Peptides against a protein of PDB entry 3NZW. Designs and how they scored, part 24

Target 1, 212 residues: chain A of PDB entry 3NZW
Amino acid sequence: TTTLAFRFQGGIIVAVDSRATAGNWVASQTVKKVIEINPFLLGTMAGGAADCQFWETWLGSQCRLHELREKERISVAAASKILSNLVYQYKGAGLSMGTMICGYTRKEGPTIYYVDSDGTRLKGDIFCVGSGQTFAYGVLDSNYKWDLSVEDALYLGKRSILAAAHRDAYSGGSVNLYHVTEDGWIYHGNHDVGELFWKVKEEEGSFNNVIG
Target 2, 222 residues: chain B of PDB entry 3NZW
Amino acid sequence: QFNPYGDNGGTILGIAGEDFAVLAGDTRNITDYSINSRYEPKVFDCGDNIVMSANGFAADGDALVKRFKNSVKWYHFDHNDKKLSINSAARNIQHLLYGKRFFPYYVHTIIAGLDEDGKGAVYSFDPVGSYEREQCRAGGAAASLIMPFLDNQVNFKNQYEPGTNGKVKKPLKYLSVEEVIKLVRDSFTSATERHIQVGDGLEILIVTKDGVRKEFYELKRD

## One batch from the design tools (peptide; aimed at target 2 P104)

Design b2_p14_5 (made by RFdiffusion4; failed a check: the pose's geometry)
Pose (drawn by RFdiffusion4):
Structure b2_p14_5 (pose): chain A 212 residues (1-212), chain B 222 residues (1-222), chain P 14 residues (1-14)
Amino acid sequence: as target 1 above (212 residues)
Amino acid sequence: as target 2 above (222 residues)
Amino acid sequence: SKLPYADSVKFRWF
């Protein structure tokens, strides 16, 4: 698994791979590692497939309950805390999840929270989570600028996940892109590495090692 | 010490057509190197046009299928006999499985039917509730032997238009019920050849708008 | 002796 989310001039970019594993066995290449909590909230998934899916779906129900009660959209900070506090209650039980809660509120602007099953909760501009996180950091960190165009930022996020899908035996499948503005999240497609790799290699001249 | 889990072998397979779906499984049940039964059904019609199989530790598989069938019964009782859609059944199974997160049903579960649009549907589950909708899925002992074949023959993976210099992918035309039954039978004869836990019989449940039909085929008994 | 379990029945990871 490789997931990333980063803040920049144009909001937030979220990119994830879609591989699921059972050890060295590729269980699936078409899994959804991003959950749309609501029109302005996204959650990313890494770790235990069932823990992430179950608790992030549950988080969505908790955020919806907040809106009914408070007649107001839940903040990114509060939403990430609900998950952080829930996971903390289970500390030591073996839950396994590296998670990012990304969203936008007038009150907070573009906001990203890293939340994991150790109970760690961190606000930040850039996060890469999962077995392939360091591969994504390598490409993302060396090309990142706050002033990236929406187009360039979307590409960097996509390119970073691609770098991880190439080098990490436990990442791959396809790339799912998202862009977050004050008008909510915008889905930017599912990009199969099976075609995305060769296309990027030709157009970019990178991946110079692999013979084509 | 006591081990609450065992392995009863078996292999299951699910393929979704445009307006149908199939869930197949061999009828052999095993413990270690012995055969407990050559015919012990492992794929079940649970009502509301849903078929399911929970393969792995059979006691767990039975308890789960029994609990789900009872769930459909109560769904009708509590919701004015409303039909349980396959998507709803999948989310329900997720909660049943995740409910035992700390003592799991040790099964790989697959269900099949039609979605609300009448299209074929297959869902497969992780032991603790992780699930996804798919075109096809192999589960159980021979899953590692069969899933690659299905990626090739069902979803045309790695196949290209001849003479297109590998540029044009083989189109994703869709399989008829006849073409699917062929792939299923071939899959199980192949699995019976290479995996010692697969054999004796093959039972297929076909689901359409008209309901659930069953077909049976003998397999090698060695 | 026991035989190994199939990978398909094991936990899935992201």

Design b2_p14_5_s1 (made by RFdiffusion4, then SolubleMPNN; from b2_p14_5, 8 letters changed; failed a check: the pose's geometry)
Amino acid sequence: QQLPRAPSVEEWWL

Design b2_p14_5_s2 (made by RFdiffusion4, then SolubleMPNN; from b2_p14_5, 8 letters changed; failed a check: the pose's geometry)
Amino acid sequence: QQLPRAPSVQEWWL

Design b2_p14_5_s3 (made by RFdiffusion4, then SolubleMPNN; from b2_p14_5, 8 letters changed; failed a check: the pose's geometry)
Amino acid sequence: QQLPVAPSVQEWWL

Design b2_p14_5_s4 (made by RFdiffusion4, then SolubleMPNN; from b2_p14_5, 9 letters changed; failed a check: the pose's geometry)
Amino acid sequence: QQLPRSPSVQEWWL

Design b2_p14_6 (made by RFdiffusion4)
Pose (drawn by RFdiffusion4):
Structure b2_p14_6 (pose): chain A 212 residues (1-212), chain B 222 residues (1-222), chain P 14 residues (1-14)
Amino acid sequence: as target 1 above (212 residues)
Amino acid sequence: as target 2 above (222 residues)
Amino acid sequence: SLEDLIALTQLANS
């Protein structure tokens, strides 16, 4: 698994791979590691497939309950805390999840929270989570500028996940892109590494190792 | 010490067509190197046009299928006999499985039917509720032998248009019920050849808008 | 309750 989310001039970019594993066995190449909590809230998934899916789906129900009760969209900070506090209750039971809660609210602007099963909760501009996180950091950190165009930022996030899908035996499948503005999240497609790799290699001249 | 889990072998397979779906499984049940039964059904019609199989530790698979069938019964009781759609059944199974997160049903579960548009549907589950909708899925002992074959023959993976210099991928034309039954039977004869826990018989459940049909085929008994 | 969950996990891994 490789997931990343970063803030910039144009809002937030979220990118994830879609590989699921059972050890060295590729269980699936077509899993959704991003959950659309609501029109302005996204959650990313890494770690235990069932723990992430179950608790993030549950988080969506908790956020919806907040809107009915408070007649107002839940903040990113509060939404990430609900998950952070829930996971903390289970500390020591073996839950396994590296998560990112990304969204937008007039009150907070573009906002990113890293939340994991250790109970760690961190607000930040850039996060890469999962077995392939360092590979994504390598490409993302060396080309990141706050002033990236929406187009360039979307590409960097895509390229970073691609770098991880190439080097990390436990990452791959396809790349799912998202862009977050004050009008909510915008889905930017599912890019199969099976074609995305060769295309990027030709157009970019990178991946100069692998023989084509 | 006591081990609450065992391994009863068996292999299951699910393929979704445009307006049908199939869930197949060998009828052999095993413990270690012995055969408990050459015919012990492992794929079930649970009503509302849903077939399911929970493969791995059979006691757990039976408890789960029994619990789900009772769930469909109560769904009717509590919701004015409304039909449980396959997507709804999948989320329901997720909660049943995750409910034992800390003492799991040791099974790999697949269900099949039609979605609300009448299209074929296959869902497969992780032991603790992780699930996804798919075109096809192999589960159980021979899953590692069969899933690669299905990626090739069902989803045409790694296959290209001849003479296109590997530039044009083989189109994703869709399989008929006849072509699917062939892939299923070939899959199980192959699995019976290479995996010692697969054999004796093959039972397929076909699901259409008209309901659930069954077909049975013998397999090598060695 | 948390200790019971850990105990069940240990039993499941036994």

Design b2_p14_6_s1 (made by RFdiffusion4, then SolubleMPNN; from b2_p14_6, 8 letters changed)
Fold by OpenDDE base, seed 4:
Structure b2_p14_6_s1 (fold): chain B 212 residues (1-212), chain C 222 residues (1-222), chain A 14 residues (1-14)
Amino acid sequence: as target 1 above (212 residues)
Amino acid sequence: as target 2 above (222 residues)
Amino acid sequence: ELEYLKELRKLAEA
């Protein structure tokens, strides 16, 4: 798995691959590793697919209950804290989760929290999570600027996942791309890695380690 | 070291069509190298036009299917005989599986039916309840032999339009029920040749708007 | 049991 999220002047970019594995077996090439919690809040999945899918869906329910009780959208801080508190209760039980909670509230603005099953909860501007995270960081860190245009930011997110998909055997399938703004998240499509690879190679003159 | 799980072998396969879905399974039940039964059905009509199979450790599979059938029953009691939708069934099964997260059902679960728009639907689950809606899925002993074939023949992976120099993919299209049945039969006959835990019989449940139909075919009995 | 299943690579990992 490779997931990433970063803040920039235009909001948040979230990009993830779609491969699930069971050892050497490719279990799926089409896994949705972004959970749409509400129109303003996203969760990402890395680690155990069931752990992430179950508890982030549960988180969605808790966020909805918050809205019903408080008559206000839940903050990204509070949403991530609910998840963090949950995994803390299961600490040592063997949950495997590396998640990013990304969203926008008027109070917080665009916000990213990293939450994992070890009990770590971090607020930050840039996170890559998964077996391919270091490959993604290599591209992302080299090209990241706060002042990126939305177009450039989307491309950078997509390109970083592509790099990870190329080098990490546990990442691949497609890139799912999101842009989070004050108006909510916008889905920017599913990009098959095979097609994307050749397109990027041609346009950039990159990936010269592969001969077509 | 004590192993609480058995492995009863077998293979299951789901394929969704436009207005139908198919869930198929062989009827062989095995322990180690001994055939326990040549006809032990593992694909079940659970009501509300939902068919289900949980393949792997048969004791766990049977328990899970019974729990789901009971869930359907209680859903009717609690909601004025409302039909359980396939997506709701999938969510329910996730909770059944994840409820045993720390002592999982040792099964690969597939359900098939029609979605609320009348389109064929197949959902597959890992042992602890991760699930996905797909056009096709193989599970069980010979899944590794069949799934790549389904990728190629259902989802047309690695197929291109002739004369396009590999630049235009073969377009996705729904398969007819007859075509799907052919693929299922070819899948299981092929798997039977290469896997000792697959064989004896093939039972296919076809879900349409008119209900569930069953078909049976003999497989190799070696 | 969970570790056993992991060893058998039966759980999907994302």
Scores: peptide ipSAE 0.190, ipTM 0.798, DockQ to the pose 0.077; fails the geometry check
OpenDDE base, seeds 1, 2, 3, 5: peptide ipSAE 0.160, 0.171, 0.172, 0.171; ipTM 0.783, 0.802, 0.800, 0.793; seeds 1, 2, 3, 5 fail the geometry check

Design b2_p14_6_s2 (made by RFdiffusion4, then SolubleMPNN; from b2_p14_6, 8 letters changed)
Fold by OpenDDE base, seed 2:
Structure b2_p14_6_s2 (fold): chain B 212 residues (1-212), chain C 222 residues (1-222), chain A 14 residues (1-14)
Amino acid sequence: as target 1 above (212 residues)
Amino acid sequence: as target 2 above (222 residues)
Amino acid sequence: SLQEMIELRKLAEA
């Protein structure tokens, strides 16, 4: 798995691959590793597919309950804290989760929290999470700047996942791309890695380790 | 050391069509190298036009299916005989599976039916309840033999339009029920040839708007 | 056990 999220002048970019594995077996190439919690809040999945899918869906329910009780959307800080508190209660039980909670509230602005099954909760501007995270960081860190245009930021997110899909055997399938703004998240499509690779290679003159 | 799990072998396969879905399974039940039964059905009509199979350890599979059937019953009691949708069924099964997260059901679960728009739907589950809607999925002993075949023949992976120099992919299209049945039969006959835990019989449940029908075919018995 | 299932490659990892 490779997931990433980063803040920039235009909000948040979230990009993820779609491969699931069971050892050497490719279990799926079409996994939805972004959970749409509400129109302003996203969760990403890395680690145990069931753990992430179950508890992030549960988180969605908790977030909805918050809205019903408090008559206000839950903050990204509070949403991520709910998840963090939950997984901490299961610490040592064998949960496997590496998640990012990404959202936009008026109070917080664009916000990203990293939450994992070890109980770590971190706020930050840039996170890559999964077996391919180092490959994604290699591209992302080399090209990131706060002042990226929305177009360039979207491309950078997509391109970073593509790099990870190319080098990490446990990442691949497609890139799912999101842009989060004050008005909510916008889905920017599913990009098959096979097609995307050749397109990017041709347009950039990159990936020269592969002869076309 | 005591192992609470067994492995009863077998293979299951789901394929979604445009207005139908198919869930098929062989009828062989084994332990180690011994055939326990040549006809032990493992694909079930659970009501509300939902068919289900949980393949792997049969004791766990039977328990899970029984619990789900009971869940359907209670859903009707609690919600004025409302039909359980396939997506709601999938969510319910996730909770059944994840409820045993720390002592999982040792099964690969597949359900098939129609979504609320009348389109064919197949959902597959890992042992602890991760699930995905897919056009096709193989599970069980010979899943590794069948799934690549389905990638090629259902989802047309690695197929291109002739004369395009590999630049135009073969377009995705729904398969007819007849075509799907052919693929299912070819899948299981091929799997039976190469896997000792698959064989004896093939039972196919076909879900349409008119209900569930069953077809049976003989497989090799060696 | 869960560990055995992981070793048997039965659980989906993302």
Scores: peptide ipSAE 0.292, ipTM 0.809, DockQ to the pose 0.074; fails the geometry check
OpenDDE base, seeds 1, 3, 4, 5: peptide ipSAE 0.282, 0.273, 0.289, 0.240; ipTM 0.792, 0.805, 0.802, 0.792; seeds 1, 3, 4, 5 fail the geometry check

Design b2_p14_6_s3 (made by RFdiffusion4, then SolubleMPNN; from b2_p14_6, 9 letters changed)
Fold by OpenDDE base, seed 4:
Structure b2_p14_6_s3 (fold): chain B 212 residues (1-212), chain C 222 residues (1-222), chain A 14 residues (1-14)
Amino acid sequence: as target 1 above (212 residues)
Amino acid sequence: as target 2 above (222 residues)
Amino acid sequence: ELQQMIELRKLAAA
């Protein structure tokens, strides 16, 4: 798996691959590793598929209950804290989760929290999470600027996942891409890695380790 | 050391069509290298036009299916005989599986039916309840032999339009029930040839708007 | 230990 999220002048970019594995077996190439919690809040999934799907879906329910009770959308800080508190209660039980909670509230603005099954909760501007994270960081860190245009930021997110899909055997399938703004998240499509790789190679003159 | 799990072998396969879905399984039940039964059905009609199979350790599979059938019954009691939708069934099964997260059911679960728009639906689960809606899925002993075949023949992976130099993918299209049954039969006959835990018989449950029908085919009895 | 006996789907996190 490779997931990433970063803040920039235009909001948040979230990009993820879609491969699931069971050892050397490719279990799926079409997994949705982004949960749409509400129109303004996303969760990403890395680690155990069931752990992430179950608890992030549960988180979605908790966020909805918050809205019903408080008559206000939950903050990104509070949503991530709910998840963090939950996994911390299970510390040592063997949950495997590496998650990012990404969203926008009027109070916080665009916000990203990293939450993992070790009980770590971090607020930050840039995170890559998964077995391919170092490959994604290599591209992302080399090209990241706060002042990126929305178009360039979307491409950078997509391109970073592509790099990870190329080098990490446990990442691949497709890139799912999101842009989060004050008006909510916008889905920017599913990009098959097979097609995307050749397109990028041709347009950039990159990936010269592969003969066309 | 005591192993709480057995392995009863077998293979299951789901394919969704446009207005139908199929869930198929062989009827062989084994332990180690011994055939326990040549006809032990493992694909079940659970009501509300939902078919289910949980393949792997048969004791766990039977327990899970029984729990789900009971869940359907209680759903009717609690919701004025409302039909359980396939997506709701999938969510329910996730909770059944994840409820045993730390002592999982040793099964690969597949359900098939129609979604609320009348389109064919197949959902697959891992042992602890991760799930995905897919057009096709193989599970069990010979899943690794069949799944790549389904990728190629249902989802047309690695197929391109002639004369395009690999630039245009073969377009996705729904398969007819007859085409799907052919693929299922070819999958199981091929798997039987290469895997000792697959054989004897093939049971296919076909779900349409008119209900569930069953077809049976003989497999090699080696 | 029991989890090692079961092939679970993973979204590998390193």
Scores: peptide ipSAE 0.287, ipTM 0.834, DockQ to the pose 0.063
OpenDDE base, seeds 1, 2, 3, 5: peptide ipSAE 0.281, 0.286, 0.301, 0.230; ipTM 0.826, 0.842, 0.842, 0.835; seeds 2, 3 fail the geometry check

Design b2_p14_6_s4 (made by RFdiffusion4, then SolubleMPNN; from b2_p14_6, 9 letters changed)
Fold by OpenDDE base, seed 4:
Structure b2_p14_6_s4 (fold): chain B 212 residues (1-212), chain C 222 residues (1-222), chain A 14 residues (1-14)
Amino acid sequence: as target 1 above (212 residues)
Amino acid sequence: as target 2 above (222 residues)
Amino acid sequence: SLAEMQRLRELAAA
């Protein structure tokens, strides 16, 4: 898995691959590793598929309950804290989760929290999470600027996942791409890695380690 | 060291069509190298036009299917005989599986039916309840032999339009029930030849708007 | 691993 999220002048970019594995077996190439909690809040999934899918769906329910009780949308800080508190209760039980909670509230603006099954909760501007995270960071860190255009930021997110999909055997399938703004998240499509790779190689003149 | 799990072998396969879905399974049940039964059905009609199979350790599979059937019954009691939708069934099964997260059911679960738009639906689960809706899925002993075949023949992976120099993929299209049944039969006959835990018989459940139909075919009894 | 033996779907995390 490779997931990433970063803040920039235009909001948040979230990009993820779609491969699931069971050891050396490719279990799926079409996994949705982004949960759409509400129109303004996303969760990313890495680790155990069931752990992430179950508890992030549960988180969605908790966020909805917050809205019903408090008559306002939950903050990104509070949503991430709910998840963090939950996984902490299961500490040592063997949950495997690496997640980013990404969203926008009027109070916080665009916000990203990293939460993992070890109980770590971090606020930050840039995170890559998964077995391919270091490959994604290599591309992302080399090209990241706060002042990126939305178009450039979307491409950078997509391109970083592509790099990870290329080098990490546990990442691949497709890139799912999101842009989060004050008006909510916008889905920017599913990009098959096979097609995307050749397109990017041709357009950039990159990936010269692969003969076309 | 005590192992609480067994492996009863077998293979299951789900394929969704446009207005139907198929869930098939062999009828062989084994332990180690011994055939326990040549006819032990593992694909079940659970009501509400939902068919289910949980393949792997048969004791766990049977327990899970029974629990789900009970869940359907209680859903009717609690919701004025409302039909359980396939997506709701999938969510329910996730909870059944994840409820035993720390002592999992040792099974690969597949359900098939029609979604609320009348389109064929197949959902597959891992032992602890991750699930995904897919056009096709193989599970069990010979899943690794069948799944790549389904990728090619259902989802047309690695197929291109003739004369396009590999630039245009073969377009996705739904298969007819006859085509799906053919693929299922070919899958299981092939799997039987290469896997000792697959054989004896093939039971296919076909879900349409008119209900569940069953078909049976003999497989090699080696 | 338990995950491999049980064929758990993994979204491989580092």
Scores: peptide ipSAE 0.328, ipTM 0.833, DockQ to the pose 0.054
OpenDDE base, seeds 1, 2, 3, 5: peptide ipSAE 0.315, 0.322, 0.298, 0.308; ipTM 0.823, 0.849, 0.836, 0.830

Design b2_p14_7 (made by RFdiffusion4; failed a check: the pose's geometry)
Pose (drawn by RFdiffusion4):
Structure b2_p14_7 (pose): chain A 212 residues (1-212), chain B 222 residues (1-222), chain P 14 residues (1-14)
Amino acid sequence: as target 1 above (212 residues)
Amino acid sequence: as target 2 above (222 residues)
Amino acid sequence: SSLPFADSVKFWHF
């Protein structure tokens, strides 16, 4: 698994791979590692497939309950805390999840929270989570500028996941892109590495190792 | 010490057509190197046009299927006999499985039917509730032998238009019920050849708008 | 002795 989310001039970019594993066995290449909590909230998934899916779906129900009660959209900070506090209650039981809660509120602006099953909760501009996180950091960190165009930022996030899908035996499948503005999240497609790799290699001239 | 889990072998397979779906499984049940039964059904019609199989530790698989069938019964009781859609059944199974997160049903579960649009649907589950909708899925002992074949023959993976210099992918035309039954039977004869836990018989449940039909085929008994 | 469990039956990870 490789997931990333970063803040920049144009909001937030979220990119994830879609591989699921059972050890060295590729269980699936078409899994959704991003959950749309609501029109302005996204959650990313890494770790245990069931733990992430179950608790992030549950988080969505908790956020919806907040809106009915408070007649107001839940903040990114509060939403990430609900998950952080829930996971903390289970500390030591073996839950396994590296998670990012990304969203936008007029009160907070573009906001990103890293939340994991150790109970760690961190606000930040850039996060890469999962077995392939370091591969994504390598490409993302060396080309990141706050002033990236929406187009360039969307590409960097996509390229970073691609770098991870190439080097990490446990990442791959396809790339799912998202862009977050004050009008909510915008889905930017599912890009199969099976075609995305060769296309990027030709157009970019990178991946110069692999023989084409 | 006591081990609450065992392995009863078996292999299951699910393929979704445009307006149908199939869930197949061999009828052999095993413990270690012995055969407990050459015919012990492992794929079940649970009502509301849903078929399911929970393969792995059979006691767990039975308990789960029994619990789900009772769930459909109560769904009708509590919701004015409303039909449980396959998507709803999938989320329900997720909660049943995740409910035992700390003592799991040791099964790999697949269900099949039609979605609300009448299209064929297949769902497969992780032991603790992780699930996804798919075109096809192999589960159980021979899953590692069969899933690659299905990726090739069902979803046309790695196949290209001849003479297009590998530039044009083989189109994703869709399989008829006849073409699917062929792939299923071939899959199980192949699995029976290479995996010692697969054999004796093959039972297929076909689901359409008209309901659930069953077909049976003998397999090598060795 | 016993035989190994199938990988498909094991927990899935992202």

Design b2_p14_7_s1 (made by RFdiffusion4, then SolubleMPNN; from b2_p14_7, 9 letters changed; failed a check: the pose's geometry)
Amino acid sequence: QQLPVAPSVQEVYL

Design b2_p14_7_s2 (made by RFdiffusion4, then SolubleMPNN; from b2_p14_7, 9 letters changed; failed a check: the pose's geometry)
Amino acid sequence: QQLPVAPSVQEVWL

Design b2_p14_7_s3 (made by RFdiffusion4, then SolubleMPNN; from b2_p14_7, 8 letters changed; failed a check: the pose's geometry)
Amino acid sequence: QQLPIAPSVQEVYF

Design b2_p14_7_s4 (made by RFdiffusion4, then SolubleMPNN; from b2_p14_7, 10 letters changed; failed a check: the pose's geometry)
Amino acid sequence: QQLPRAPSTEEVWL

Design b2_p14_8 (made by RFdiffusion4)
Pose (drawn by RFdiffusion4):
Structure b2_p14_8 (pose): chain A 212 residues (1-212), chain B 222 residues (1-222), chain P 14 residues (1-14)
Amino acid sequence: as target 1 above (212 residues)
Amino acid sequence: as target 2 above (222 residues)
Amino acid sequence: APTSAANPPYTSAD
């Protein structure tokens, strides 16, 4: 698994791979590691497939309950805390999840929270989570500028996940892109590494190792 | 010490067609190197046009299928006999499985039917509730032998248009019920050849708008 | 028997 989310001039970019594993067995290449909590809230998934899926779906129900009760969209900070506090209650029981809660509110602007099953909760501009996180950090950190165009930022996030899908035996499948503005999240497609790799290699001249 | 889990072997397979779906499994049940039964059904019609199989530790698979069938019964009781759609059944199974997160049903579960548009649907589950909708899925002992074959023959993976210099992928035309039954039977004869826990018989459940049908085929008994 | 998934690592930047 490789997931990343970063803030910049144009809002937030979220990118994830879609590989699921059972050890060295590729269980699936077509899993959804991003959950749309609501029109302005996204959650990313890494770690235990069932723990992430179950608790993030549950988080969505908790955020919806907040809107009915408070007649207002839940903040990114509060939404990430609900998950952070829930996971903390289970500390020591073996839950396994590296998560990112990304969204936008007038009150907070573009906002990113890293939340994991250790109970760690961190607000930040850039996060890469998962077995392939260092591979994504290598490409993303060396080309990141706050002033990236929406187009360039979307590409960097996509390119970074691609770098991880190439080098990490436990990452791959396809790349799912998202862009977050004050009008909510915008889905930017599912890019199969099976074609995305060769296309990027030709057009970019990178991946100069692998023989084509 | 006491081990609450055992391995009863068996292999299951699910393929979704445009307006149908199939869930197949061998009828052999095993413990270690012995055969408990050459015919012990492992794929079940649970009502509302849903078939399911929970493969791995059979006691757990039976308890789960029994609990799900009872769930469909109560769904009707509590919701004015409303039909449980396959998507709803999948989320329901997720909660049943995750409910034992700390003492799991040791099963890999697959269900099949039609979605609300009448299209074929297959769902597969992780032991603790992780699930996804798919075109096809192999589960159980021979899953590692069969899933690669299905990626090739069902989803045409790694296959290209001849003479296109590997530039044009083989189109994703869709399989008929006849073509699917062939892939299923071939899959199980192959699995019976290479995996010692697969054999004796093959039972397929076909699901259409008209309901659930069953077909049975012998397999090598060795 | 069931196994438990490892905790995923993470990286961040300033």

